# Designs tried in a protein design run: peptides against a protein of PDB entry 4LZF. Part 32

Target 1, 155 residues: chain A of PDB entry 4LZF
Amino acid sequence: GGRLVVFPNGTRKELSADGQTVKVMFFNGDVKHTMPDQRVIYYYAEAQTTHITYPDGMEVLQFPNNQTEKHFPDGRKEITFPDQTVKTLHPDGREESVLTDGTIIQLNPDGSKVIQFNTGQREIHTADFKRREYPDGTVKTVYSDGRQETQYPTG

## One batch from the design tools (peptide; aimed at target 1 F27 A47 H51)

Design b2_p18_3_s1 (made by RFdiffusion4, then SolubleMPNN; from b2_p18_3, 12 letters changed)
Fold by OpenDDE base, seed 5:
Structure b2_p18_3_s1 (fold): chain B 155 residues (1-155), chain A 18 residues (1-18)
Amino acid sequence: as target 1 above (155 residues)
Amino acid sequence: DEREEELKKREAENLAAA
């Protein structure tokens, strides 16, 4: 059978018969599960937050507001917001948000911003201009100095 | 993330007490 260890502070440690599962129920209500696949599931009782760590270094945080954060071994983070927007933070500083309507917002390390609309239009923001690209090939640019330029499609 | 750091501290405290 399994084993139960009860500590003086009230913490309880349950070991499965096969030794592959360990459940620690801490005195403050937190729970730590070590699973056969070596993932560790920690539940923070007061914060109602679940933290899963995987052997490969992957981490998953589940917050009570239904937000989920994935921390990848390469340093990338993926946040799924309650509204189902997914934001990816890359190690190089690039951020990318995918909205539920399919719009993609990219923030680049150089400070530029790119919005890919679900209509096929794209808007590029730089220090020097805002540019709107249209599906027909038209490009409209508003420069920081106030100049405006329209580039018409060829063909 | 401040939340994550606080949670990690709590976990460490729990482990140290056991």
Scores: peptide ipSAE 0.241, ipTM 0.833, DockQ to the pose 0.817
OpenDDE base, seeds 1, 2, 3, 4: peptide ipSAE 0.183, 0.230, 0.240, 0.238; ipTM 0.816, 0.827, 0.831, 0.832

Design b2_p18_3_s2 (made by RFdiffusion4, then SolubleMPNN; from b2_p18_3, 13 letters changed)
Fold by OpenDDE base, seed 5:
Structure b2_p18_3_s2 (fold): chain B 155 residues (1-155), chain A 18 residues (1-18)
Amino acid sequence: as target 1 above (155 residues)
Amino acid sequence: SEREEELKERERKTEEEA
């Protein structure tokens, strides 16, 4: 059978009969589960937050406001916001946001920004220009010096 | 994040006190 250990401080430790599952209920209300797959699930009672750690170094945080953060072993982070926007932070400094309407916003390490609109239009921001690309192949560029250029589609 | 580090520190302290 399983075992229950009760500590003087009120912490309780439950061990499964096979020893593969351990549940610790801490005196402060926090709970730690060690699973057979070596996943560790920690629940912070006061913060109402769940933190899952995986043997490969993956971490998942689940906040009470429905925000979820995934921390990958390569240093990448993926944040799902309460509004269901997904933001990816890359270790090279690149950031990508996918909005619920399908718009994708990319922030590049060089400071450039690319917006892929759900309409099929794309907007590129650099230090030197802002460019709008249209689905028909039209490209409008406004340069930092105020010059404007329109490239018309071929055909 | 700062929030993550705070939570990890709480976990550590809670485990050490048990």
Scores: peptide ipSAE 0.207, ipTM 0.820, DockQ to the pose 0.942
OpenDDE base, seeds 1, 2, 3, 4: peptide ipSAE 0.138, 0.134, 0.140, 0.125; ipTM 0.787, 0.784, 0.791, 0.791

Design b2_p18_3_s3 (made by RFdiffusion4, then SolubleMPNN; from b2_p18_3, 12 letters changed)
Fold by OpenDDE base, seed 1:
Structure b2_p18_3_s3 (fold): chain B 155 residues (1-155), chain A 18 residues (1-18)
Amino acid sequence: as target 1 above (155 residues)
Amino acid sequence: DKREEELKKKKEENEAAA
C-alpha cells in the first residue's frame, strides 16, 4: 500500500502505493500535491491561494478574490482580475487589457497607448498627440503644441 | 510580485522544515 511519514514538526507526507502521487500536509496547514502528470499543486492555507506548477514551466496562481494569474514559459503573464478584465503582459513590455465590455487597451513599449473602444472608435496616445479615430473615418488630433486637426472622411 | 515572493518564502520555509 501507500506510505505515511510523520515528521517531528507535525508535517505529514502521504505517498500513494504506485508512487505517482505525493501529498504533503505541512504543520502550518499548507498542502502540496505532486500529481502523476508532474503537476505540483501547492495550497497556502492562510492566504487561501493555490499555486500550480507544470513541468513545462507554466504556473497558475488562484487567489481567494477570484483573481487568476498565468505565468507562461515564454515569459508572458496573463491576469484575470476579479472584475473579469484580462490583462496580458508580454515579454517585450507590451501590455494589453481586455475589458468585459470589449474595450481593448494596449500599452506599447515605446510609451504609446491605444484604446480600441467597443463602439469602434480608437484613441491613440503618443508623445506628440492624442488622436481619436471614428468609424466613419473622421479623425481628430490634438497635438502636444495645442494645435487641433480634424480629418474628414472621403466617399 | 511581492505577494508571490511572500508566498514562495512560506513554501520554502515549509519545505526546508520537512
Scores: peptide ipSAE 0.175, ipTM 0.824, DockQ to the pose 0.826
OpenDDE base, seeds 2, 3, 4, 5: peptide ipSAE 0.167, 0.170, 0.174, 0.173; ipTM 0.821, 0.824, 0.825, 0.824

Design b2_p18_3_s4 (made by RFdiffusion4, then SolubleMPNN; from b2_p18_3, 14 letters changed)
Fold by OpenDDE base, seed 4:
Structure b2_p18_3_s4 (fold): chain B 155 residues (1-155), chain A 18 residues (1-18)
Amino acid sequence: as target 1 above (155 residues)
Amino acid sequence: DEKEKKLKERLEKIEKEA
């Protein structure tokens, strides 16, 4: 029912009987598999990496070190690192990392950085200051000029 | 990502040769 084409260079192409599945096994060991749902699965043999592309523009990369990258059609990228940290890169330039302990690190397009610690503390970095906010409402600021300010909670 | 770029370049090369 299916068809097998063997090219002179050793590349092999397998077509399913219904023509909905195409598997190309390249001479170097790479594989390109086109599925009925129109996703394309690439396997890079040397890199041992799987790359899936979807018809809507979604892409998924799976690396041998267990890192996974998702590239969304809107330009957003989501990287799951081997340590299970998840980093999201947004089209507007914002980056967010969620650590396994619940800490969230945000890099903003204006260059500011916000760290939301799992303790409830928050640290804000700007061009002008570094600020630590505490759950009790205390705020400590170290300004670029070296001065320090503590703001105590009201209550 | 540099890794992705390198992989794509490699793929394009092998597809052209096939």
Scores: peptide ipSAE 0.072, ipTM 0.732, DockQ to the pose 0.813
OpenDDE base, seeds 1, 2, 3, 5: peptide ipSAE 0.042, 0.038, 0.066, 0.028; ipTM 0.687, 0.674, 0.735, 0.656; seeds 2, 5 fail the geometry check

Design b2_p18_4 (made by RFdiffusion4)
Pose (drawn by RFdiffusion4):
Structure b2_p18_4 (pose): chain A 155 residues (1-155), chain P 18 residues (1-18)
Amino acid sequence: as target 1 above (155 residues)
Amino acid sequence: LPTKEELLAHRAETEAAA
């Protein structure tokens, strides 16, 4: 029916009957679970933070302010902030944010960006211009040289 | 919030002490 082992330093280890699941309760209050599928779940008592390592290379951190950070094996990093904005950082430097109101912000490493407003408008920033596109088909652009252009809808 | 490097350093020290 399993075993409990208590070490002189105060660390406790609990093994399941099949030995597949191991729980370690460290003297300092940290808790580690090793699961049969080799997931490792580590709880940091003082920091009140959980770190989960998956066999496929994925790592997940849960912070006490309810922020979650996911690290994918390829280097991608996805952050869920407490407000539930999801921000994805790509190793090439691209950043994408999907806010709960529906706004999407895409930032390129060269500094260009595309903003998709929940209102249906779209904004594109490049080295040459800032452009705003409207649901009615109107396009407004401000160029680096200071000129401003309005493209009116066909209708 | 702690950094991932600080948490891993804490964990390595805790496991060594255990």

Design b2_p18_4_s1 (made by RFdiffusion4, then SolubleMPNN; from b2_p18_4, 7 letters changed)
Fold by OpenDDE base, seed 4:
Structure b2_p18_4_s1 (fold): chain B 155 residues (1-155), chain A 18 residues (1-18)
Amino acid sequence: as target 1 above (155 residues)
Amino acid sequence: LPTREELLKKEEENEKAA
């Protein structure tokens, strides 16, 4: 049979008969499940948050507002916001947000920003300019000095 | 929302108290 250990502080530890599953119910209401596959499911009672850790180093946080955070072993972080926007933070400092309408926003380590609109337009922001690229090949650039340039499609 | 670090700290505190 399984075992139940009750600690003086009120924490309870339940072990399965095979010892492969462990459930700890902490005195503060937190719950920790260690599963046979070595994943650990921790529930933070006060925060109402679930934290899953995997043996490969993957982590998943599920927040009460429907936000989910994935922490990948490579250092990448993926945030799914309540509105279903997905933001990826890369170890190199690059950030990418995918909006529900299909718009992609990229923040680069050099401080540049690229917006790929769902319309097929692309906007590039650098220290020197903002550039809008249109599907027809037209490119409009507004430079930091206020100069504007339009490049027309060829063909 | 709480940070990962804040949550991990709470977990560690609970483990130390048992």
Scores: peptide ipSAE 0.419, ipTM 0.906, DockQ to the pose 0.824
OpenDDE base, seeds 1, 2, 3, 5: peptide ipSAE 0.415, 0.407, 0.415, 0.415; ipTM 0.906, 0.904, 0.907, 0.907

Design b2_p18_4_s2 (made by RFdiffusion4, then SolubleMPNN; from b2_p18_4, 5 letters changed)
Fold by OpenDDE base, seed 1:
Structure b2_p18_4_s2 (fold): chain B 155 residues (1-155), chain A 18 residues (1-18)
Amino acid sequence: as target 1 above (155 residues)
Amino acid sequence: LPSREELLKRLAETEAAA
């Protein structure tokens, strides 16, 4: 059968009969559960947060406000906010937010910004200009010096 | 919200005290 170890401080350790499952219930209410598939489930009682670590290096944080964070082994971080916006932070510093309406906002390490609207329009922000690209091929640019340029599609 | 690092720090402290 399984085993139960009770420590003087109140921490409890449960071991399955096959030894593949280990559950530690700490004195402060935290829980560490090691599963047969080698994933480890942490529960932080005070923070009411669940933290799952996988053998490949993936980590998943589930917060009480319904926010979820995925930490990939390549250094990428994906945040699903309570409103279901998904923000990805890349190791190179690039950030991408996907809104519920399909709009994609990209922040680049050089400070430039690209917005891909659900309408098919795209807006590009740099230090020198703001540019709007339309589905028909029209491109409107407003430069930092106040100059405006419209590039019409070629038939 | 607590950071991953903060949570891991708390866990390490808890495990050390257990």
Scores: peptide ipSAE 0.375, ipTM 0.888, DockQ to the pose 0.879
OpenDDE base, seeds 2, 3, 4, 5: peptide ipSAE 0.369, 0.364, 0.373, 0.365; ipTM 0.886, 0.885, 0.886, 0.885

Design b2_p18_4_s3 (made by RFdiffusion4, then SolubleMPNN; from b2_p18_4, 7 letters changed)
Fold by OpenDDE base, seed 1:
Structure b2_p18_4_s3 (fold): chain B 155 residues (1-155), chain A 18 residues (1-18)
Amino acid sequence: as target 1 above (155 residues)
Amino acid sequence: MPSREELEQRLAETEAAA
């Protein structure tokens, strides 16, 4: 049969009969649940946050505001915000945000920024210029020195 | 809201106290 251990401080530990499941209910309301598949489910009572760790190193955080964070073993972090925007933080410092309308915003480690609009337009921001690329091949550049240049498509 | 590290720290403290 299973076992229940009750500690003097109020913490309770439940062990399944097969030993595959362990549930610790801490005195502060936190819960640690070790599952047969070796994932560990943490519930932080005060923060009302669920934290799942997987044996491969993957971690998932679920916050009370409906934000979800995935921490991948390779160091990548993926945040799904309450508005369903998805932001990916890469180990090299690059960040990518995918908006619900399909717009993709990339922040590069060198400080440059690239916006891929759902219209097919692309905007590139660097220290020296802002550049807008249009689907027809037109490119408009505004340089930091105030110059503006338009490159027209061929034909 | 708490960071991952803050949550892990809180858990570690709770486990140590249990």
Scores: peptide ipSAE 0.155, ipTM 0.804, DockQ to the pose 0.867
OpenDDE base, seeds 2, 3, 4, 5: peptide ipSAE 0.145, 0.138, 0.142, 0.144; ipTM 0.794, 0.791, 0.791, 0.794

Design b2_p18_4_s4 (made by RFdiffusion4, then SolubleMPNN; from b2_p18_4, 7 letters changed)
Fold by OpenDDE base, seed 1:
Structure b2_p18_4_s4 (fold): chain B 155 residues (1-155), chain A 18 residues (1-18)
Amino acid sequence: as target 1 above (155 residues)
Amino acid sequence: LPSREELLERKAKTEAEA
């Protein structure tokens, strides 16, 4: 059979009969499950947050507001916001946000920004210009010096 | 929301006091 250990501070530890599952119920209400597959599920009672850690270094945080954060072993972080926007932070400093309407916003390490609109338009922001590319091939550029240029499609 | 780091600190404290 399983075992139950009760500590003087109120912490309780439950071990399965095979010893493969361990549940610790801490005095503060936190709960830690160690599973046979070696994943650890930690529940922070005060924060009402679930934190899953995997043997490969993957981590998943589930917050009470329905936000989810994934921390990948390669250093990438993926945040799913309550509105279902997904933001990815890359180790190189690049950030990408995918909005629910399909718009993609990229922030590059060099400070440039690219917005891929769901309409097929793309907007590029650099230190030197802001450029709008249209599906028909028209490109409008506003340079930092105030100059504006329109390139019309050929064909 | 608490950060991952803050949560890990809380966990470490809780586990140390258990």
Scores: peptide ipSAE 0.594, ipTM 0.944, DockQ to the pose 0.916
OpenDDE base, seeds 2, 3, 4, 5: peptide ipSAE 0.589, 0.587, 0.593, 0.588; ipTM 0.943, 0.943, 0.943, 0.943

Design b2_p18_5 (made by RFdiffusion4; failed a check: the pose's geometry)
Pose (drawn by RFdiffusion4):
Structure b2_p18_5 (pose): chain A 155 residues (1-155), chain P 18 residues (1-18)
Amino acid sequence: as target 1 above (155 residues)
Amino acid sequence: SVREAYEAHKARAEAELA
């Protein structure tokens, strides 16, 4: 029916009957679970933070303010902030934010961006211009040289 | 911050458990 082992330093280890699951309760209050599928779940007592390592290379951190960070094997990093905005950082420097109100912000490493407002408007920033596109078909653009342009709807 | 606290705890835990 499993075993409990207590070490002189105060660390305790609990093994399942099949030996597939191991739980380590460290003297400092940290807790580690090793699962049969080799997932490792580590709880940091003082920092109140959980770190989960998956066999496929994925790592997940849960911070006590309810922030979650996911690290994918390819280098992508996904952050869920407490407000539930999801921000994805790509290794090439692109950043994408999907806010709960529906706004999407796409930032390129060259500094250009596309903003998709929950209101249906779209905004594009480039080295040459800032542009706003409206649901009615109107397009408004401000160029680097200071000129402003309005493209009216066909209708 | 929560990240700094985590990194500090993790480094201290590694040293204590070494």

Design b2_p18_5_s1 (made by RFdiffusion4, then SolubleMPNN; from b2_p18_5, 12 letters changed)
Fold by OpenDDE base, seed 1:
Structure b2_p18_5_s1 (fold): chain B 155 residues (1-155), chain A 18 residues (1-18)
Amino acid sequence: as target 1 above (155 residues)
Amino acid sequence: SEREKFEKTKKKNEELNK
């Protein structure tokens, strides 16, 4: 059968009959589950946050506002915001946000920014210019010196 | 932020478990 250990400080430890599941209920209301697959589920009572750690080094954070963060073993992070925007932070410093309307915002390590709109328009921001590309092939560029250029599609 | 609340709670609990 399962075992229950009660410590003098009020912490409780429950062991499954097979010994594969361990539940620790801390005196402060925190709960730690060690599962048969060796994932550890830690609930922080004060923050109402669940932290899951996997044997491969993956971590998942679940916040009370429905934000979820995934920390991958390769150093990549994926944040799902309450509005369902998904932001990916890459180890090389690249950031990508996917909005619910399908718009993709990329921040590159060189400081450039690319917005791919759901309409097929693309906007590129660099130190030297801001450029808007249209699906018809029109390109509008505003340079840092205030010069504006429109390139029309070759038809 | 929710992350800051978590980090504060985590730090506090690490101090309590010493």
Scores: peptide ipSAE 0.292, ipTM 0.851, DockQ to the pose 0.850
OpenDDE base, seeds 2, 3, 4, 5: peptide ipSAE 0.286, 0.289, 0.290, 0.247; ipTM 0.850, 0.854, 0.853, 0.835

Design b2_p18_5_s2 (made by RFdiffusion4, then SolubleMPNN; from b2_p18_5, 11 letters changed)
Fold by OpenDDE base, seed 2:
Structure b2_p18_5_s2 (fold): chain B 155 residues (1-155), chain A 18 residues (1-18)
Amino acid sequence: as target 1 above (155 residues)
Amino acid sequence: SPLEKFEEAKKKAEELYA
């Protein structure tokens, strides 16, 4: 059968009969679960945060404000904000935000920015220009010097 | 931030249960 160990400090340790599941309930309210798949689920009572670690190095954080973070072994981070916006931080420094309306905002390491609107329009920001691409193929560019260029679709 | 609070809690826990 399973075992329950109660320590003098109030910490409790529950062991499954097979020993594959371990639950530690710390005296401060923290809880640590070690699962058969070797993931560890830690609940920090003071922070009200759940931290899951996986054997491959993946980590998941669940915050009390409903924010969730995934930390991937490759260094990528995915943040789901309370409003359900998803922000991905890539190891190369690129950032991508996907808004609930389907708009995608990309920040590139070179400082350029790309916005893919849910309307099908795309806006590109560089050091030299801002460019708006329209679904009909029209492209409007405003250069840093104030010059404007419009490229019309062919046809 | 929530992350900072977590890191603080994690640190405290590591110190408490070491």
Scores: peptide ipSAE 0.257, ipTM 0.853, DockQ to the pose 0.851
OpenDDE base, seeds 1, 3, 4, 5: peptide ipSAE 0.241, 0.237, 0.239, 0.235; ipTM 0.844, 0.836, 0.838, 0.837

Design b2_p18_5_s3 (made by RFdiffusion4, then SolubleMPNN; from b2_p18_5, 11 letters changed; failed a check: the pose's geometry)
Amino acid sequence: SPLEKFEEAKKRNEELNA

Design b2_p18_5_s4 (made by RFdiffusion4, then SolubleMPNN; from b2_p18_5, 11 letters changed)
Fold by OpenDDE base, seed 1:
Structure b2_p18_5_s4 (fold): chain B 155 residues (1-155), chain A 18 residues (1-18)
Amino acid sequence: as target 1 above (155 residues)
Amino acid sequence: SEREKFEKAKKENEELNA
């Protein structure tokens, strides 16, 4: 059978019969589950936040506002916001946001920005120019010196 | 923020596991 240990402070520890599952219920309402797959699930009662840690170093945070964060072992982070926007933070400093309308926003380590609109238009921002690319192949560039150029598609 | 609440709760929990 399983075991129940009750500590003087009111913390309770439940052990499964096989010893593979451990549940600790802290006196403050926090709960820690150690699972057979060695993942650890913390529930923080005051914060209403769930924190899952995996043996490979992956972490998952679930906040009460429906935000979810995944922390990958490679240092990448993926944040799903309450509005269902997904933001990926890469170890190299690159950031990518995917909006619910299909718009993709990329921030590059060099400070450049790329917006891929759901219309198929792309906007590129660099230190030297702002460029709009259209699905028909038209490209409009505004250079930092104020010059404007339009490249027409080759028909 | 939700992150600040989590970090506080995590710290408090780490103290409870000590």
Scores: peptide ipSAE 0.222, ipTM 0.828, DockQ to the pose 0.814
OpenDDE base, seeds 2, 3, 4, 5: peptide ipSAE 0.221, 0.217, 0.221, 0.221; ipTM 0.826, 0.827, 0.826, 0.827

Design b2_p18_6 (made by RFdiffusion4)
Pose (drawn by RFdiffusion4):
Structure b2_p18_6 (pose): chain A 155 residues (1-155), chain P 18 residues (1-18)
Amino acid sequence: as target 1 above (155 residues)
Amino acid sequence: SVEFPDHDGELPKPYTFP
């Protein structure tokens, strides 16, 4: 029916009957679970943070302010802030934010960006211009040279 | 079962996150 091992330093280890699951309770209050499928779950007592390592290379961090960070094997990093905005950082430098109100912000490493407002408007920023597109079909653009343009709807 | 070995257990990992 499993075993409990107590070490001189105060660290405790609990093994399941099948030996597949191991729980380590460190003297400092940290807790580590090793699961049969080789997931490792580590709890940092002082920092109140959980770090989960998956066999496929994914790592997940849960911070006590309820922020979660996911690191994918390819290098992508996905952050869920407490407000539930989801921000994805790509290794090439692109960033995408999906806010809860529905706004989407896409940022390119060259500094260009596309903003999709929950109101249905879309804003594009490039080296040459800033552009706003409206649901009614109107397009408004401000160019780097200072000119402003309005493209009216066909209707 | 309970066991008491003569050596120390595993040491905890240092914290290295924000």

Design b2_p18_6_s1 (made by RFdiffusion4, then SolubleMPNN; from b2_p18_6, 6 letters changed)
Fold by OpenDDE base, seed 1:
Structure b2_p18_6_s1 (fold): chain B 155 residues (1-155), chain A 18 residues (1-18)
Amino acid sequence: as target 1 above (155 residues)
Amino acid sequence: SVEYPDVDGEEAEPYTYP
């Protein structure tokens, strides 16, 4: 059968008969599960947060407000906010947010920003200008010096 | 089986919240 270890501080460790599953119930209410696939599921009782670690280095955090964070082995992070916005942080410093309406906001390492609206419009922000691109091919640019340009579609 | 160690090991201590 399985084993139960009861520590003096009140922590309890349960080992399955095959030794492949370990459950630790800490005196503070935290719970740690080590699974046969070697993932570790840690529950922080006070924070009500679940932290899953995988052998490949993947980590998943689940917060009580329904926010979820994935930490990928390549250094990428993906945050799903309670409103279901998904934000990806790339190792190169690029950030991308996908809103529930389909709008995509990209922050580039150079400080530029690109917004792809669900309407098909695109807005580009740089140090030198803000540019709006329309599905019909019209492009409106407002430069940092206040100059404005409108480019009309050809055809 | 049930085991009762006389001393708490490191494994008896909860993790610190990140």
Scores: peptide ipSAE 0.343, ipTM 0.870, DockQ to the pose 0.546
OpenDDE base, seeds 2, 3, 4, 5: peptide ipSAE 0.108, 0.163, 0.325, 0.118; ipTM 0.731, 0.791, 0.862, 0.746

Design b2_p18_6_s2 (made by RFdiffusion4, then SolubleMPNN; from b2_p18_6, 8 letters changed)
Fold by OpenDDE base, seed 1:
Structure b2_p18_6_s2 (fold): chain B 155 residues (1-155), chain A 18 residues (1-18)
Amino acid sequence: as target 1 above (155 residues)
Amino acid sequence: SVEYPSVNGEEALPYTYP
């Protein structure tokens, strides 16, 4: 059958009969599962946080407040906040937040910001201007020098 | 089977929380 190892510090290691599953119950209450697919599930008892590591380098963190974080092998990170906002951090420094109402907020490495509203309006923030684009084709720009411009749709 | 090692190996130590 399986094996049970009881260490002097109180940590217990259970090995399945087939050797494919290992469960370690640490003396501090932490638990580590090594699965047949080589996934490792670690539970931090004090933090009440689950950390899953995959053989391809993928990592998933699950926090007690229902926040989840995915760390992709390519360096991308995806955070799902308790309010269900999803924030993606890209390796190039770009950040994208998708709100529950469908609004998308993009922060670009150059410091510019783009907001795609759920209404179809789009707002662009740069060092030089703030621009609002409307679904009807109207574009309003407020420049950093205080100048304002409105472009009307051709029709 | 049950085994009782006389020492704590590395595997007996919990991870440090990130």
Scores: peptide ipSAE 0.477, ipTM 0.928, DockQ to the pose 0.545
OpenDDE base, seeds 2, 3, 4, 5: peptide ipSAE 0.461, 0.195, 0.477, 0.044; ipTM 0.922, 0.815, 0.929, 0.641

Design b2_p18_6_s3 (made by RFdiffusion4, then SolubleMPNN; from b2_p18_6, 7 letters changed)
Fold by OpenDDE base, seed 4:
Structure b2_p18_6_s3 (fold): chain B 155 residues (1-155), chain A 18 residues (1-18)
Amino acid sequence: as target 1 above (155 residues)
Amino acid sequence: SVEYPDVDGEEAEAYTYP
């Protein structure tokens, strides 16, 4: 059968009969589950945060404000914000945010920014200019020096 | 980083369930 271990500080450890599941109930209310699939689930009672670690190195954090973070083995991080915006941080420094309205915001390691609006418009931000691309092929550029340029679609 | 309490220490009681 299963086993229960009680520690002097009040921590309790439950072992399944097969030994594949371990539940530690800490004196402070924290809980640690080690599962048969070798994932470890930490619950921090005071912070109300869940931290799941997977044997492949994947980590998942669940915060009380409904934010979820996924830390992938390749170093990529995916943050789902309370508003359901999903931000991906890539190991190369690139960041991509997908808004609930379908807008995509990309931050590049070079500091440039690309916004793909849900309208089909695209805006590119660089150190030198902001450029708006329209679905009809019109391109408007505002340079850092204040100069503006409009390129019209060629028929 | 995350931190959890230690479980190190002597067992006060142990129970085996059927």
Scores: peptide ipSAE 0.037, ipTM 0.647, DockQ to the pose 0.068
OpenDDE base, seeds 1, 2, 3, 5: peptide ipSAE 0.035, 0.037, 0.036, 0.036; ipTM 0.568, 0.651, 0.644, 0.644

